# Peptides against a protein of PDB entry 4HTP, part 90

Target 1, 231 residues: chain A of PDB entry 4HTP
Amino acid sequence: SQTVASHVPFADLCSTLERIQKSKGRAEKIRHFREFLDSWRKFHDALHKNHKDVTDSFYPAMRLILPQLERERMAYGIKETMLAKLYIELLNLPRDGKDALKLLNYRTPTGTHGDAGDFAMIAYFVLKPRCLQKGSLTIQQVNDLLDSIASNNSAKRKDLIKKSLLQLITQSSALEQKWLIRMIIKDLKLGVSQQTIFSVFHNDAAELHNVTTDLEKVCRQLHDPSVGLSD

## One batch from the design tools (peptide; made by RFdiffusion4, then SolubleMPNN)

Design b2_p17_2_s2 (from b2_p17_2, 8 letters changed)
Fold by OpenDDE base, seed 2:
Structure b2_p17_2_s2 (fold): chain B 231 residues (1-231), chain A 17 residues (1-17)
Amino acid sequence: as target 1 above (231 residues)
Amino acid sequence: SEVSERFEKLIAELEAK
């Protein structure tokens, strides 16, 4: 079946997240999220114009925006150190070189950027001059790869985990990888609360999530902002 | 935004079919 996520580039979500993060005011952050959401809903309506009762929703994007609320996937089993080692290998970085050490010692302040402790930002600057300018993955493809990682982690298939990670990395820009890392580590640093995200999505979203703890259900049932829980 | 413009383009392509 057709999904919005199969058509939306992951780069567009990342670009939106970048705008949200860079925005200083709450109102501006909300505006960027709302614009993306509204565009998504409009595309949904166009894509499913002749089909009623579709299961497609904002869920594929929402679960990446609020990765802390992910309940469908099992744990990834991925930490910063694993990613650091993978990047060193993939980029063929000298193990004793400056960039390799930055990745491995991401918690230690080494530069003027103040990115200590934020592995994603450190990785971004290492990747920027070395990787693709534009990625090729859709939101659906990213979720499929993340599903694969979680599944293979539960099955203790480390080689297959690496394979999926390599696909994510090699098909993503530095900016996309920055946000992908934050999604995997479950810390986007957007500067907006979960409550704010839900509030913008739908007036009843926070309440429904508090009861069900099911992010997909929230996205499906409250897809239309004009239709409430009591309707 | 550039993102919103891409969405609009995608919508236009769907409606043209």
Scores: peptide ipSAE 0.595, ipTM 0.942, DockQ to the pose 0.921
Fold by OpenDDE base, seed 4:
Structure b2_p17_2_s2 (fold): chain B 231 residues (1-231), chain A 17 residues (1-17)
Amino acid sequence: as target 1 above (231 residues)
Amino acid sequence: SEVSERFEKLIAELEAK
């Protein structure tokens, strides 16, 4: 199926999220999100110009931006410790080495960046000198791999979970992995509330979500910011 | 933004087909 998400690089979402996180003011954070969203909608209109009533929406991105609201895919069964061990293995880090210990003891203040408790940030600095500078995954591909992880977790297929994780990792930059980790752990630390994200997306988004708890429905029904819930 | 510019490029490529 032809979707916007199949065309948008995951790197571009991550770049946007990075800008949001680094912005101090609420207004600036909102601006970055709005710009991405507006661009997405414009591309959607162009992509589906000759096709009415498509099911495509902002959902593939929204579910990564608000991963706490994910209800479609089941639990990943992945925690920071698992990721730490995976990275140690993948990067062939000495187990008693500085970087391995940073990953394993991510809750303890270590290093110079003040990243204690934020596994994704710790991982980022370990990965930065060791991985690709530019990723190759689209948002759709990321979601497909995450779906695979969740499905395999349900099936207790740890080997296949690892396979999908490796695909994600090996095709992603350090920055992309930072955000991917946060998506999996379901804590983006954007500094902007869920309510704000919904408000920027659509005036009726928060209300519809409160009633349905269905993020896809929210994104699909309220795809057009000019069309209200009651229309 | 750079991201927005890339979106515009994607749109342009799509419209050129």
Scores: peptide ipSAE 0.594, ipTM 0.941, DockQ to the pose 0.838
Fold by OpenDDE base, seed 5:
Structure b2_p17_2_s2 (fold): chain B 231 residues (1-231), chain A 17 residues (1-17)
Amino acid sequence: as target 1 above (231 residues)
Amino acid sequence: SEVSERFEKLIAELEAK
């Protein structure tokens, strides 16, 4: 069956997240998220016209925006150190070189950007001159690959984890990888609270999530902002 | 936004079918 996530480029989500992060005020951050959400819902209606009973929802995007609330897929088993080593290998960086050391010692300020402690930002600047300008992955494809990583982590299949990570990396721009890293590490640093995200999504979203702790259920049941929890 | 415009384009393509 068709899903919105299978049509939406991952790059578009990342672009939205980048705008949210760069926005100074809460109102502006909310606006960017709302615009993306509204566009998603409108596309959903168009895609599923004449199909009233679909399970498709904003969940594929929401689980990437609020990765700390992920309950469907298990832990990735991926930390910054693993990613650093992977990038050094993939990019064939000299281990004693400046960029390799930046990735490995990301907690120590070594650069001019003041990105100490933010691995994703450090990785971004290393990747920017080395990666393709535009990625090719949809949100659905990203989630499929992340599912694979989690499954293989549970199965202790390290080689297959690496394979999926390589697919993500080689098909993503530097900016997309910045956000992908943050999704994997589960810290987006958007500057907007979980409560705010839920409130923008639906008035009853926070309440339903507090009861169910099921992000997919929240997204599905409250897909229509005009239909309340008690309806 | 540019993202919103791309969504609108996708919607238009769907409606044209």
Scores: peptide ipSAE 0.595, ipTM 0.942, DockQ to the pose 0.909
Fold by OpenDDE base, seed 3:
Structure b2_p17_2_s2 (fold): chain B 231 residues (1-231), chain A 17 residues (1-17)
Amino acid sequence: as target 1 above (231 residues)
Amino acid sequence: SEVSERFEKLIAELEAK
């Protein structure tokens, strides 16, 4: 079955997130999110014009925007240190070199950027001159790979975890990897609250999530902003 | 936005089929 997520490039989600993060005011942040959401819903209606009762929803994107609310996937088992080591290996960085040390010691302020403690930003600057300018993954493909990582972590298949991570990395730009890292670590640093995200999505979203703690259910039941819970 | 324009293009492609 076709989904919206199978058509939307992961790069487009990342570009939207980047705009949200760079925006100073709450209103501007909300505008960027709303524009993406409205476009998604419009495409959904077009894609499923002749099909009623589809299960497709904003969930594939929402679970990446609010990764701390993920309940379907098991834990990834991935930390910053693991990613640092992987990047050093993949990029063939000298172990005693400046870039390798930046990745390993990401918590220590390096003089030029106030990015101390933000591994994703450190990784971005290391990756920018070394990675593809444009990624090739859709949102669906990213979620499939993340599902694979979680499943293989549960099964203690470290080699398969590495394989999926390498696929994500090699098919992503530096900017996409910045956001992917933040999704895996579950800290996007958007500067907008969970409540705000829910309120923009649907007036009843926060309430339904508080009761069910099921992000997919929230996205499916409240797909139409004009149809409420009591409807 | 550029993202919105790409969505519109995708929609147009669907409607043309």
Scores: peptide ipSAE 0.587, ipTM 0.941, DockQ to the pose 0.921

Design b2_p17_2_s3 (from b2_p17_2, 6 letters changed)
Fold by OpenDDE base, seed 2:
Structure b2_p17_2_s3 (fold): chain B 231 residues (1-231), chain A 17 residues (1-17)
Amino acid sequence: as target 1 above (231 residues)
Amino acid sequence: SSVEEKFEEKIAELEKK
């Protein structure tokens, strides 16, 4: 079935997240999220114009924006140290080199950027001069690869986990990888609360999520911002 | 924004079909 997520580049989501993060005020952060969401909904309506009762929703994006609320996908089993080692291998970084040490010792302030403890930012600066300028993945493809990672983690297939991670990395820009890392680690550092994200999505979203703990249900049932829980 | 413009372009493409 056709989905909005299959048509939206992951780069566009990452660009939106980057704008949100860089915005200083809450109002500006909300504006960027709202504009993306409204565009998504508008595209949904156009894509599904002749199809009623579709199951497609904002869920593919929402589960990446609020990765700590993911309940469908099992644990990745991935930590910063694993990613550091993977990048060192993939980028053929000297093990005793500056960049390898930055990745391994990401908690120690070694650079001028003040990004100590933020592995994604450390990785971004290492990746920026080494990666493609534009990624090729859609939001759906990113979710498919993340599903693969979770499934293979559950099945203890470490080789297949590595394969999926390599696909993500090799098809993503440095900026996309920064956000992908944050999604995997489940800390986006957007500067907006979960409550704010829900409130912008739908007035009843926080309530429905509190009851169901099902992010997909929230996205499907409250797809239309004008239709409430009691309607 | 550039992202929203891309959405509008994609919508326009759908409407032409």
Scores: peptide ipSAE 0.565, ipTM 0.935, DockQ to the pose 0.875; fails the geometry check
Fold by OpenDDE base, seed 1:
Structure b2_p17_2_s3 (fold): chain B 231 residues (1-231), chain A 17 residues (1-17)
Amino acid sequence: as target 1 above (231 residues)
Amino acid sequence: SSVEEKFEEKIAELEKK
């Protein structure tokens, strides 16, 4: 079955997240998220116009925006150190070189950007001059690859984890990789709370999530902002 | 925004089918 996520480029989500992050005020952050969400819902309605019973929802995007609430997918088993080593290998960076050391010592960055402790930002600047300008992955494809990583982690298949990570990396821009890293590490640094995201999504979203702890259920049941829990 | 415009374009493409 067709999903909205199969039609939305991961790059577009990342661009939205980047706008949210760069926005100084809460209101502006909310606006960017709302605009993306509204567009998603409109596209959903158009895509599913002739289909009454669909399970499609904002869940594929929401689980990337709120990765700390992911319950369907098991742990990735991926940390910054592993990603650093992977990038050093993939980019053929000299191990004692400046960029390799930046990635490995991301907690104490030596440089002009002041991005201490933000591995994703350090990675971004290393990747920016070396990666594609535009990625090719959809949100669905990103989720499929992340599912593969989690499954292979559970199965202790380290080689297959690396393979899936390489597929993500090689098909993503530096900006997309910045956000992908943050999704994997489960820290987006958007500057908006979970509560704010839920409140923008639906007035009853926080309540339903508090009861069910099921992000997919929240997204499906509260897909229509005009239909409440009591309806 | 550019993202919203892309959504609108995709919607328009769906409506033409």
Scores: peptide ipSAE 0.570, ipTM 0.935, DockQ to the pose 0.920; fails the geometry check
Fold by OpenDDE base, seed 3:
Structure b2_p17_2_s3 (fold): chain B 231 residues (1-231), chain A 17 residues (1-17)
Amino acid sequence: as target 1 above (231 residues)
Amino acid sequence: SSVEEKFEEKIAELEKK
């Protein structure tokens, strides 16, 4: 079945997240998220115009925006050190080179960027001159690859994990990879609270999530902002 | 183009079919 997520480039989500992160005020952050969400809902209505009983929702995007609330997908088993080693191998970085050392020692402040401890930002600067300018993945494809990683982690299939990671990396821009890393590590650093994200999505979203702890159920049941839990 | 404009373009394409 066609989903909104199968039509939305992952790059567009990442651009929205980047705008949210760069915005200083809460109101501006909220505006960027609301604009993306409203566009998503409008596209949903157009895509499913003749099909009222669809299970499609904002869930594919929401689970990437709030990755710490993911319950369907099992643990990835991926840490910064694993990603650092993978990038060094994939990019053929000299092991004793500046870029390899930056990735491995990401917690040590390198004097130029106050990004100490943010592996994703360090990776971004290493990747920017070395990777594609534009990615080719949709939100659906990103989720499919992340599902594969989690499944293969549970099955202890390290080779298949690497294969899916390589597909994500080789089909993504530096900016997209920055956000992918943050999604995998489950820390987006958006500067807005979970409560704010839920409040913008739907007035009853926080309450429903507190009771169910099911992000998909929240997105599906509260897809229409005008229809409440009691309706 | 903004992300929103891209969505609008895609919606317009769906409505023409």
Scores: peptide ipSAE 0.553, ipTM 0.931, DockQ to the pose 0.803
Fold by OpenDDE base, seed 5:
Structure b2_p17_2_s3 (fold): chain B 231 residues (1-231), chain A 17 residues (1-17)
Amino acid sequence: as target 1 above (231 residues)
Amino acid sequence: SSVEEKFEEKIAELEKK
């Protein structure tokens, strides 16, 4: 079955997240999220115009925006140190070089940007001059690769984890990789709370999530912002 | 173009089919 996520570039989600992060005020952050969500819903309606009772929802995007609420995937087993080593290998960075040391020692500020402790930002600056300007992955494809990573981690297949990570990395811009890293590490640093995200999505979303702890159910049952839980 | 404009373009393409 066709999904909205199969038609939406991952780059577009990342651009939205970047706008949210750069926005200073709560209201502006909310606006950017709302605009993306509204556009998604409109596209859903158009895509599924002749098909009632589809299971498609905002879930593929929501699980990337709120990765700490992921319950379908098992743990990735990926930490910053693993990613650092992977990037050093992939980019053929000298191990004693400035960029390799930045990635490995990301907690210690060595650069001018003040991004100490934010591995994703450090990685971004290393990747920016070395990566594609535009990625090619859809949200669906990103989720498929993340599913593969989680499954292979559970199966202790480290080689296959590396393969999926390489696919993500080689098909993504530096900006997309910044956000992908944050999704994997489960810290987006958007400057908006989970409660705010839910409140913008649907008035009953926080309540339903508190009861079910199932983000997919929340996204499916509350897909229409005008239809409440009691309806 | 904004992300929203890209969605609008995609919607327009769907409506033409």
Scores: peptide ipSAE 0.542, ipTM 0.929, DockQ to the pose 0.804

Design b2_p17_2_s4 (from b2_p17_2, 8 letters changed)
Fold by OpenDDE base, seed 1:
Structure b2_p17_2_s4 (fold): chain B 231 residues (1-231), chain A 17 residues (1-17)
Amino acid sequence: as target 1 above (231 residues)
Amino acid sequence: SEFEERVAKKIAELEAQ
């Protein structure tokens, strides 16, 4: 069945996240998220206009925005060191070169950007001159690949994990990869709290999540901002 | 935003079907 996530480029989510991160004030951060969410809901209504009782919701996006609340996927088994090694290999970076060392020693300041400790930002600058300007993946496709990674990690199929990662990387811009890395590591650094995200999504979202710990249920039951839990 | 514009366009396309 058709989903909103199958129609939304991952790039659009990443652009929104980038705007949120760059915004200085809480109000501006909230505005960017709200605009994305409202557009998503409008598209949902149009896409499913003639279909009742759909299970489609904001969940595919929400689970990427709040990856620490992911409970459906098993662990990826991916850390910064693994990604560093993968990028060095993929980009054919000299192992003793500055870029390889930046990735491997991401916790140590090596450059002028002040990105020490933020692997995703370091990766971004390494990738920026080397990657596609525009990615081709939808939010659904990203989630499918992440599902594959989690499943293969559970099955201890390291080669298949690498294959799925390469599919993500080769079809993503540097900016998209920055955010993808943060999603995998489960730290988006948006500058807004989980509570704020839930509050913008729905007034009852935090409460429902606190009770159920089910992000998909929250997104489905509270899809309509005008319909509360008691309704 | 560009996303909002793309969504609006897609909505219009859906409504035209």
Scores: peptide ipSAE 0.408, ipTM 0.901, DockQ to the pose 0.928
Fold by OpenDDE base, seed 2:
Structure b2_p17_2_s4 (fold): chain B 231 residues (1-231), chain A 17 residues (1-17)
Amino acid sequence: as target 1 above (231 residues)
Amino acid sequence: SEFEERVAKKIAELEAQ
């Protein structure tokens, strides 16, 4: 079956997240999220025009926007240090060089950007002059790769984890990787709360999630913002 | 936004099928 996520570039989600993060006011942050969500819903309606009962929903995007609420896939088993080592290897960075040390010692302020403690930002600046300008992954493909990582982590298949990570990295821009890292580490730093995201998605979303703890169920049951839990 | 424009274009393509 067709999904919206299979047609939406991961870059478009990342660009939206970047706009949200850069926005100073809550209202502006909400606007950017709402615009993305509304466009998604419009595309859903068009894609599934002749199919009344589909399981497709905003869930593929929602689980990336609220990665700390992920319950379907198992733990990735990935930390910043693992990613640092992977980037050093992949980019062939001198191990004692400036950029390698920035990645490994991301907690220590060494640069002028003031991004100490934010591995994703440090990685972004290292990647920007070295990686692809435009990524090629859809949201569906990103989720598939993340599913693979989680599955292989559970199976203790380290080589396959590395393979999936390499696919993510080599097919993503620096900006996409910044957000992908934050999704894996489960801290997007959007400056907007989980409750705000739910409130924009649907008035009853926070309540339904509090009861079910199931993001997919929330996204499916509350796909239509005009239909509430009591309806 | 660019995303909105791409979505609009894709919708138009779907409606033309």
Scores: peptide ipSAE 0.403, ipTM 0.899, DockQ to the pose 0.933
Fold by OpenDDE base, seed 4:
Structure b2_p17_2_s4 (fold): chain B 231 residues (1-231), chain A 17 residues (1-17)
Amino acid sequence: as target 1 above (231 residues)
Amino acid sequence: SEFEERVAKKIAELEAQ
């Protein structure tokens, strides 16, 4: 199926999220999100110009921006400790080395960047000199791999979980992995509330989500910002 | 933004088809 998500690099979402996180003011954070969203909608309109009533929507991106609201895919079964061990193995880090210890003891202040408690940031600095400078995954591909992880977790197939994680990791930059980790752990630390994200997306989004708890339905029904819930 | 530029390019490609 032709989707916007199949054409949007995951890197573009990550760079947007990075800009949002680095912005101090609420207004600036909102601006970055709005710009991404507006561009997405414009691309949607162009991509589906000759196809009415498509099911494609902002959902593939929204579920990564608000991962705590994910209800379609099951739990990943992945925690920071698992990721730490995976990175130590993948990067062949000495177990008693500085970087391995940083990953394993991510909650303890290391005095380097003030990233204590934020595993994704710690991982970022370990990964930056060791991984690709540019990733190759689309948002759709990321979601497909995350779906695979969740499915395999349900099936207790740890080997296949590792396989999908490795595919994500080896095809992603350090920055993309930082955000991917936060998506998996379900804490983006954007500094902007869920309510704000919904409000920017559509005036009726928060209300519809409160009633349905269905993020895909919210994204599909309220795809057009000019069309209200009652229309 | 870079994303906006890429989207604009993709839209132009679609319209040229």
Scores: peptide ipSAE 0.421, ipTM 0.905, DockQ to the pose 0.932
Fold by OpenDDE base, seed 5:
Structure b2_p17_2_s4 (fold): chain B 231 residues (1-231), chain A 17 residues (1-17)
Amino acid sequence: as target 1 above (231 residues)
Amino acid sequence: SEFEERVAKKIAELEAQ
């Protein structure tokens, strides 16, 4: 069966996240998220017209927006140092070069951007002149690759982890990789709380999540904002 | 947004089927 996530470019999610991050006020941050969510729901209704009992939901996007709440896939086993080394290798950066050192010493960067401690931002600026301008991955494909990484981490298959990471990297823009890194590290730095995200999604979302701790269940049961938990 | 426009276009395509 078709899913909304299989039709939504990962780039569109990343653009939304970028807008949220750049927004100064809570209201503006909420607006950007709401607009994305509303568009998703509209597309869902159109895609699944005449199909009342589908399991498709906002979950594929929500689990990337709130990666700290992920419970379906196991740990990636990926840290900033691993990513730094991977990028140095992939981009063929000289180890003693400026960009390699920026990635390895991301906590104390010598750069002008003031991105100390934010590996994703440091990576972004290294990647920007070296990566394609537009990625080709859908949200579904990103999740499939992340599932592969988690599964292979559990199985201690390091080579296969690298393979999946390379697929993500080579098919993503610098901006998409910035957000992908933050999803993997589980810190999006959006400036909006989990509670706010849930409240925008559905009035009962926080309550249901507190009881079930199941993000997919929350997204599926509360897919329709007009249908409450008690309905 | 660009995403909203793309979604609108896709919806229109689906409704035309």
Scores: peptide ipSAE 0.414, ipTM 0.904, DockQ to the pose 0.926

